# Peptides against a protein of PDB entry 8HF1, part 151

Target 1, 320 residues: chain A of PDB entry 8HF1
Amino acid sequence: NVMLYATKPTEVMVSFPHQEQVLTVTRLISAEIEKFYVSLDLMNIGVQPIRRSKSLQCLRDPSKKSFVKQLFNDFLYQMKEYGIYAASIAIISLIVEFDIKRRQAETLSVKLMHRTALTLCEKIRHLLVQKLQDMTYDDDDDNVNTEEVIMNFSTPKVQRFLMSLKVSFADKDPKDICCLVFVERRYTCKCIYGLLLNYIQSTPELRNVLTPQFMVGRNNISPDFESVLERKWQKSAIQQFRDGNANLMICSSVLEEGIDVQACNHVFILDPVKTFNMYVQSKGRARTTEAKFVLFTADKEREKTIQQIYQYRKAHNDIA

## One batch from the design tools (peptide; made by RFdiffusion4, then SolubleMPNN)

Design b2_p20_2_s3 (from b2_p20_2, 7 letters changed)
Fold by OpenDDE base, seed 3:
Structure b2_p20_2_s3 (fold): chain B 320 residues (1-320), chain A 20 residues (1-20)
Amino acid sequence: as target 1 above (320 residues)
Amino acid sequence: EEEKEREELKEHAERNRSLL
């Protein structure tokens, strides 16, 4: 009986300073969203007929206002957690979604609500792009996608993550890299993917080394709203990662659903580990002999994070 | 104010680079 000693990955904890990026632009954007919520609460969009479909569709706000607020709350979270550069990418996803919802609107009042949300997103996009351009000292190159702009307008967490990628993968053979990046939220996958594409393109040592892809977990709450396009994209992204055409995969914590991903040599947890299942499943993907499992923590939360990871490690060793 | 915000952002990015 060859006891397959499952080689335990090396656990690494990267700390970052807790800095509230108190930019004037972030305060302006937050105040504009708050004013919009007051206006949204005053909008009479009519009582949507509660389609008593037997499925949990009863939890959708019949006004569709809660969904609009959820998207802006997710945007505010991304701006706070990842910085204004990541927010400039995240706002494009809101623009696309509100334009689709505006076109699909069954009533004039719902169409006007989504149009007002879209107009606010275009204003936010303009404010973000203008602030990114104010840092380009060279009048000739309107290129807001430089390594310097990406780094300066990212949070300390994202800065430490990008540096950890550069140190880990600079000038390596692409074939020797199998990397997973875990994030908490579904929308963060697309935002961090767009940020990584621009960072890799701006960083010569990572050009032709890292090929990123992203996977959005299945939305168990609404299988009917998973577009045939999203399901095709997920299958294509997984296949590219299996074939080695992509060597870095960004995933939401929803990888609980049995996505058979290859044994990886690097696993990064960009957001706090909130559950034992997330710890076991993400760590269980780092299976090579030299595999690294990298966690990010704010300095203020470092002791609490160490204690939580120790408890998860103990519980995992008691089951194994 | 904006120049001070720019210097603080740059100094924070440089400090973060020096610690790896």
Scores: peptide ipSAE 0.130, ipTM 0.772, DockQ to the pose 0.306
Fold by OpenDDE base, seed 5:
Structure b2_p20_2_s3 (fold): chain B 320 residues (1-320), chain A 20 residues (1-20)
Amino acid sequence: as target 1 above (320 residues)
Amino acid sequence: EEEKEREELKEHAERNRSLL
């Protein structure tokens, strides 16, 4: 009995230059968010009635201010890590969330807080879209969704990721592709999904090749109506990927929750591998004979990343 | 100032394309 040891996936490390994007627009947006935090801290929203729902919700800041700050901090992270093009998509998710929270607000003070946050998001969206337009060469083409604009306004990490997709999948049969893209944060899944939709539509070699989908983890924090829609969407997205109606799945750490996805031939890790479990679970999805496991690292962190991946690989081989 | 940011972003995108 030759146990056909499943061929270990080929590990590839793609390096990218570390750039601090010192754009005037990013500094302006960061300063407007910091001014908003000062104003938010001064807002008296009153004592929120403790809803007697189950034990785990009681530990979050009853002020709801922490949740507003978390969303803007996630946006600032996405703008820094993925660039201003990705930020123009990410801000739409904040607009949707703050509009929902504004409508669900039980008090006028909480409603006003979410309205002020929403007004800031619309200002940020305008600043981002204007900057994307001002740098298009054709004054006549308001289309900020070109391959050139997406590439020029993305971080080095995202540029290398998009090029790695183009090189890996240009003019291939869609049936031969089963790709996973791992990201750290829940909101990054939606942002990178929107970016990939626009990139694939603007790239002729990928337009009929890649059909992206995303998968977002359960938000255990809000068991309400949003969690039911997200669960239905997640189930539909997984089914489309199982049926081959989608061949690229963007996912956060949610695959740790026992969601069985098919054996993939490509696994991309867009964000740093922070845990041994994430390394094993993500690599364990690259199960085909020609499977590739692609990691992205900043040049400044390359040696540290190589050592960490070597330790994870050794530990995985000692358990197997 | 914006033209200079435009040129720097283009040169950076081109350098990143040439390294793959």
Scores: peptide ipSAE 0.116, ipTM 0.766, DockQ to the pose 0.362
Fold by OpenDDE base, seed 2:
Structure b2_p20_2_s3 (fold): chain B 320 residues (1-320), chain A 20 residues (1-20)
Amino acid sequence: as target 1 above (320 residues)
Amino acid sequence: EEEKEREELKEHAERNRSLL
């Protein structure tokens, strides 16, 4: 019995400079969202009839105002963590969500609330797109989706991630690539997917090499909020990745819930590793002989990150 | 002001690219 010692993946830590993008546009957007929160708190949307939806969560916020604030807070987080280019993609997801909620509104007051949120998202989208266009020197090419624009308007973390993809996969055979990218938040999967599509299309060395897909967690708390469309998309995305029609999968912590994906040769952790389970499960997907497990850390947090990963590695070796 | 912000963004992106 040759015990094939499963070669442990090579752990790589990529450091990035801590830089806050203090753009005038980000300050304007944050101020518009804060003004909107003041107006939202003053909105009388009435007592909604308790829909006997089986989810206990609908009982906690009869106003649905917390959900509106959550979406804008998640957007503000994405703008801060990934940059204004990623934010220009993230805002489209809010526009779609608020338009759906506006159409599904049972009361005029709730319809008006979602309309006001939608109008703010359209204003934010305009401000972001205008700022991206200001970097296009060629009056004839309104294409905000160039490698230069994506890189210049991304955070140092995202810049280092994109460069790590370029260095790792430039001019490789697509069949030799099986890559996972882990992110913390569900909405980040779609945002980073859109960013990667545009980056890959603008980067000749990657255009015919990487085919991305994304997968978001089942929200165990509200299976009823997963649209039939989202469930169909998840099944299709996983199947494309299994069939090799996609070779890069962006995922949130879904792999914790027993979604079996094939053995990968690259695993990128874009967001901080917050739990031992996330470390073990994500690392456990890097199962090929040449597998790489890549972590990103801010320079200021490097020592703390090294110590935390050492503790997780020790704990994993004590169980194995 | 916008031109200065543009130059600062380019310089920062270039510095971040040169570190790989």
Scores: peptide ipSAE 0.112, ipTM 0.770, DockQ to the pose 0.374
Fold by OpenDDE base, seed 1:
Structure b2_p20_2_s3 (fold): chain B 320 residues (1-320), chain A 20 residues (1-20)
Amino acid sequence: as target 1 above (320 residues)
Amino acid sequence: EEEKEREELKEHAERNRSLL
């Protein structure tokens, strides 16, 4: 019963400035996706047989078009919330997914739909990578994975998160670190993982200190859509984190799914805490008073966030 | 235009760094 120990970690709230994306590349990408949606709506892919896969996701869109739109909407969200650097990694997940769906397509029309989506993702990836390259300082270094590029092309939230990691973990013993990073969306785990790998490699003070892993929530809606590779990878990542071979775990709402992760000395909540359960379960992983529970909030949402956390804290104390 | 976007991003990143 994880609820019985009223864990009183040190709660920290990190504020970040609200910044709208001003980059021309983000507007171009959004416009290309909107044009694609118009074309997608005009595509005749026929009536798809309702395979009674127990997966509620397959039941919701007989056209499979809503799933395509969902992936692009998730990408647009990630680009907005995390910046164009994270978006350059996030788009790879879409490329992989659409290539799988293209290969699995039972009809030529569905195959063409996924091929068109894939071609758009390849274009978006090129636009993002080109923009990262064009704005590097060293004309001789095609390396878009420098600390400076990662920081400059990340949103204020991600910048503050990376800085909080650097300040918290610079030159520490890796054995003394057990860190959780909570994000809302499963696809965010992958892009933040890729971003952290590159950031840690480019940051000498962290290179031998942090070993990240990620864990995506089980697709409770369809275990059949979870690739055997993803399931194997998740099991391996959890085991590495338990064995101390990884000391930072990026996870979505996996704790709501009853996955037991060890007690941690740092818990970062990168996205807004939307549920009481997320608050209790994530905070419940920080089991010592020396443990830090770090929240990120936009300055404009600071008061609302404080009030929400106060309500959750009160409700938690009334149950304990 | 691009150089202006570069400088704006730099300035935003520096402002965000200075607030820690």
Scores: peptide ipSAE 0.158, ipTM 0.792, DockQ to the pose 0.420

Design b2_p20_2_s4 (from b2_p20_2, 8 letters changed)
Fold by OpenDDE base, seed 2:
Structure b2_p20_2_s4 (fold): chain B 320 residues (1-320), chain A 20 residues (1-20)
Amino acid sequence: as target 1 above (320 residues)
Amino acid sequence: EKEKEREELKKFAEQNRSLL
């Protein structure tokens, strides 16, 4: 009985400098969102009749104002954590969501609320795109999707992540790559996917090497809010990754329940590991020979991160 | 002002690239 000792993945910790990119545009956007929240609180959208459907128990706010605020708070988080370039992609997801909600609005007041939110998102998108364009060197190349623009307008975390991908995968055979990228939030998957598509296309050493996809975890929230389109897209993305038509998959931490993904040779944790389950599940996907498990930490949080990972490793070895 | 902000961002990104 040769116990094939499953070679434990090599754990790598990449540190990045903690620097807040406090740009004038980010301050302006934050102030516009705060003004919008004041306006939103003053909006009379009426009491929506509580539809007694058991699935609607999660609509604690009959006004839907909390959902609007949640989307803008998630956007502000993405702008802070990933940078202006990522924010320019993230805002498109809000535009799509608010346009859908505007069309589905049962009342004129709710329709107006979503229209006002949509108008703000278009203003934010314009401010972000203009800031990216103002930093292009060539007046003739309106292409904000260059390696330089992506890097300059990304946070230190994202810069280190992109460089770690370049160093890890430059000029490799696409067939030898099976990469997972874990992020905390559902909306971050789409944002980082769009960023990676543009980065890979602008980076010759990666253009024919990496084919990204993304997977959003099934929210335990009612299957009624997952569009039939999103479910079809998720199934297609997983199948492309299984068939080897995609070799990099971006996943939210909600992969916990029951999505079997293949054994991977690289696992990147872009966001902080907040739970033992996230550590075990993500690390448990790095199953190939010479698999790498890569963590990112701010320099100021390095010691705390080391201690937390040590505790998770100990707890995992005590169960195994 | 915009040009100074551009140079600061570029310098910062370049410093982060050189540390890998």
Scores: peptide ipSAE 0.174, ipTM 0.812, DockQ to the pose 0.352
Fold by OpenDDE base, seed 4:
Structure b2_p20_2_s4 (fold): chain B 320 residues (1-320), chain A 20 residues (1-20)
Amino acid sequence: as target 1 above (320 residues)
Amino acid sequence: EKEKEREELKKFAEQNRSLL
């Protein structure tokens, strides 16, 4: 129950410029996804058998089409919010998911739908990778995973986040680091995890300093769809973070599920704080006065963000 | 059992890394 601890971490707000430049590649990708949605709506996949799982929650088994659209909508969000480098990682998660769904398809029509989605994902992956390669100075180095490429193809928000990690953790003892990174969406955890692995590997000052892990919140919507593998991963990730074998944890949920994670000395909120509960629960992980609670805001939204955080701080102090 | 679980987790981590 995080509300019981009157934690007074140092609150830091990092501003970033609004990115107005739409790359031609992002416009092309968006147009290909829209064309695919028109095609997807015309596909007759038949009546999906309602698997009578005893839980009323199975009535929300999204149509196999709505799941496909959800994954592409989450990808489009990640491309917009985190940049084309993060999108090149995010698209691979879609490829894996659609390949699993293709192999599990009970009908030829559903198998074909997932195959068409995979073909689109491979086209998107190629467009993203090609654009990352176009900015490598060495035509011979296929290594798009340099600090420079990661920074140049990330949004200003992600650039400021990566710089904040570098400034905060360069050449520190790994044992002195306990960091949480909060993101809004489940799929963002995997995307930012992959981005951080590559960034840490490309940044000498962070090599052997940061060991990232990610925790995907339980899908309260369908615990039946949570793969045994995802549950095992979640338990292993939490245990590694408790044991100090990982010192940076990326989370999509405000650890509301009673996951006892240790007190952290750094808490980064990468996405906007939309609720008072998110503010209290995330801030409540920073239990020391020396702990930093870092927020990111667009310059255009800075005043609104300051006012919102002030209201949350006031409301928290009135309850504590 | 634990060894199979470690191999499955390693394979999942390797899938997530080989995709990077």
Scores: peptide ipSAE 0.017, ipTM 0.428, DockQ to the pose 0.017
Fold by OpenDDE base, seed 3:
Structure b2_p20_2_s4 (fold): chain B 320 residues (1-320), chain A 20 residues (1-20)
Amino acid sequence: as target 1 above (320 residues)
Amino acid sequence: EKEKEREELKKFAEQNRSLL
């Protein structure tokens, strides 16, 4: 019996400096969202009939205010964790979602609430785009999608991630690359996907080398609201990654949902590893010879991260 | 102020590039 010793991936920890990018624009946007929350709490949108879904007694907030606050809180998280450039992409997803909800509104009061949220998103988009343009020196090239603009308006974590991709994959054969990128939140997948498309297009050494895709996990809270379009997109994205038409997959917690992806040679964990299951499952995808498992940590959290990963590694070796 | 913020962002991105 040849014990196939599964080649253990090389674990790499990349540190980044903790810098709060305290930009005047980020303070202004945060203050506008807080003012909007005060106005939202004062809105009388009526008691909506509690649609008890038969399976989950999750009291959907009959006001729908909680969902509006959740989307803006997720946006504020994206802006803080990934930077202004990523936030300019993330705000487009909010615009699309609030426009759909405005059209689907059953009452005038709910329609007005979603319209007010949409108007705030358009204001935020203008503030972000204007700040990105303030860094272009040439008045003639309105191209905010340069490598320099993407890097300068990204957080230290995202800068180190993009550089790690460039060092790892510059001038390589696309066929030799099978890369996974794990993120914590569903909305981060779309945001980082849009950022990577623009970064790859602006970086000659990565053009025709990296072809990204994204996969959003199934929303366990509402399997019935997972649009037929989202399910078709997920199946298509997985198939493109299996067929080698895409060689980089961005995913949020997707391995916990039983999505079977091929063995990869690179696994990047962009956000902190919060669970033992996330550590084992994500590391378990780095199965090729010379596979790399790359973690990102802030310098201030480095010791705590080392201890946490050591505990997970010990627990994993005690089970194996 | 905007110019100083621009120089700090650029310097920080350049420092990050030199450490890999």
Scores: peptide ipSAE 0.179, ipTM 0.810, DockQ to the pose 0.302
Fold by OpenDDE base, seed 5:
Structure b2_p20_2_s4 (fold): chain B 320 residues (1-320), chain A 20 residues (1-20)
Amino acid sequence: as target 1 above (320 residues)
Amino acid sequence: EKEKEREELKKFAEQNRSLL
């Protein structure tokens, strides 16, 4: 009985320097969002009629103010964790969400709230794009999507991730690549997807090598219409990855929902591994011969991360 | 000021690339 011991993936830990990019533009954006929160708290949205829709969230914030604050808090997190370039993509997702919510608004007060949020997002988008343009060398090249601009306006974590992709996949056969990238937050999947599209297009060694796709979990929060488009998109994205039409998939914790993806040769964990389940499920996808499981950690958190991964590895080996 | 911030960000990105 040769127990085919599945080849254990090679675990790699990439460290990055902890640097807070304290830019004037990031402070200005944060201050504008804080002013907006004060204004939002003063807005009388009234008691919304309890739609008998089964979603538990309609009970928690009848004003929908917490959802607006959550989207801006997710944006602020992305700007901090991934940088200004990633934030310029992330803000577009907020614009789309607030435009949908503005159109779906049943009351004038809710419509005005989403309109005010949308106006702030357009201001933030302009500030971010202007800052990216101010840093292009050629005043005539409005192309903020160069490898140099992407790298310079990304956080150390994202810079190390992009360089790890370039080193791992430069000039390889796209058929030999099956890559997963795990992120914590749903909105980060879209943001990192947009960043990777631009980075791959700007990097000659990757243009014909990597074809990215993303997966977002069901938002159990917002009902029928968004959930159908997201389900269709998710099904299409999974099928493209199964058919080999995409070879890099960006996922949030969606793989815990029983989405079967093929065995991968590379798994990147871009955000901190917070749970044993995330460690086991993500590592369990790195199951080809010579598979790599790559973790990113700040230098200040390196020892804590090593100890946590050692505990997870031990617990996984004791169950296996 | 913008130029100095540019050089600092570029220098940081270059240093961070050289460590891989």
Scores: peptide ipSAE 0.206, ipTM 0.823, DockQ to the pose 0.308

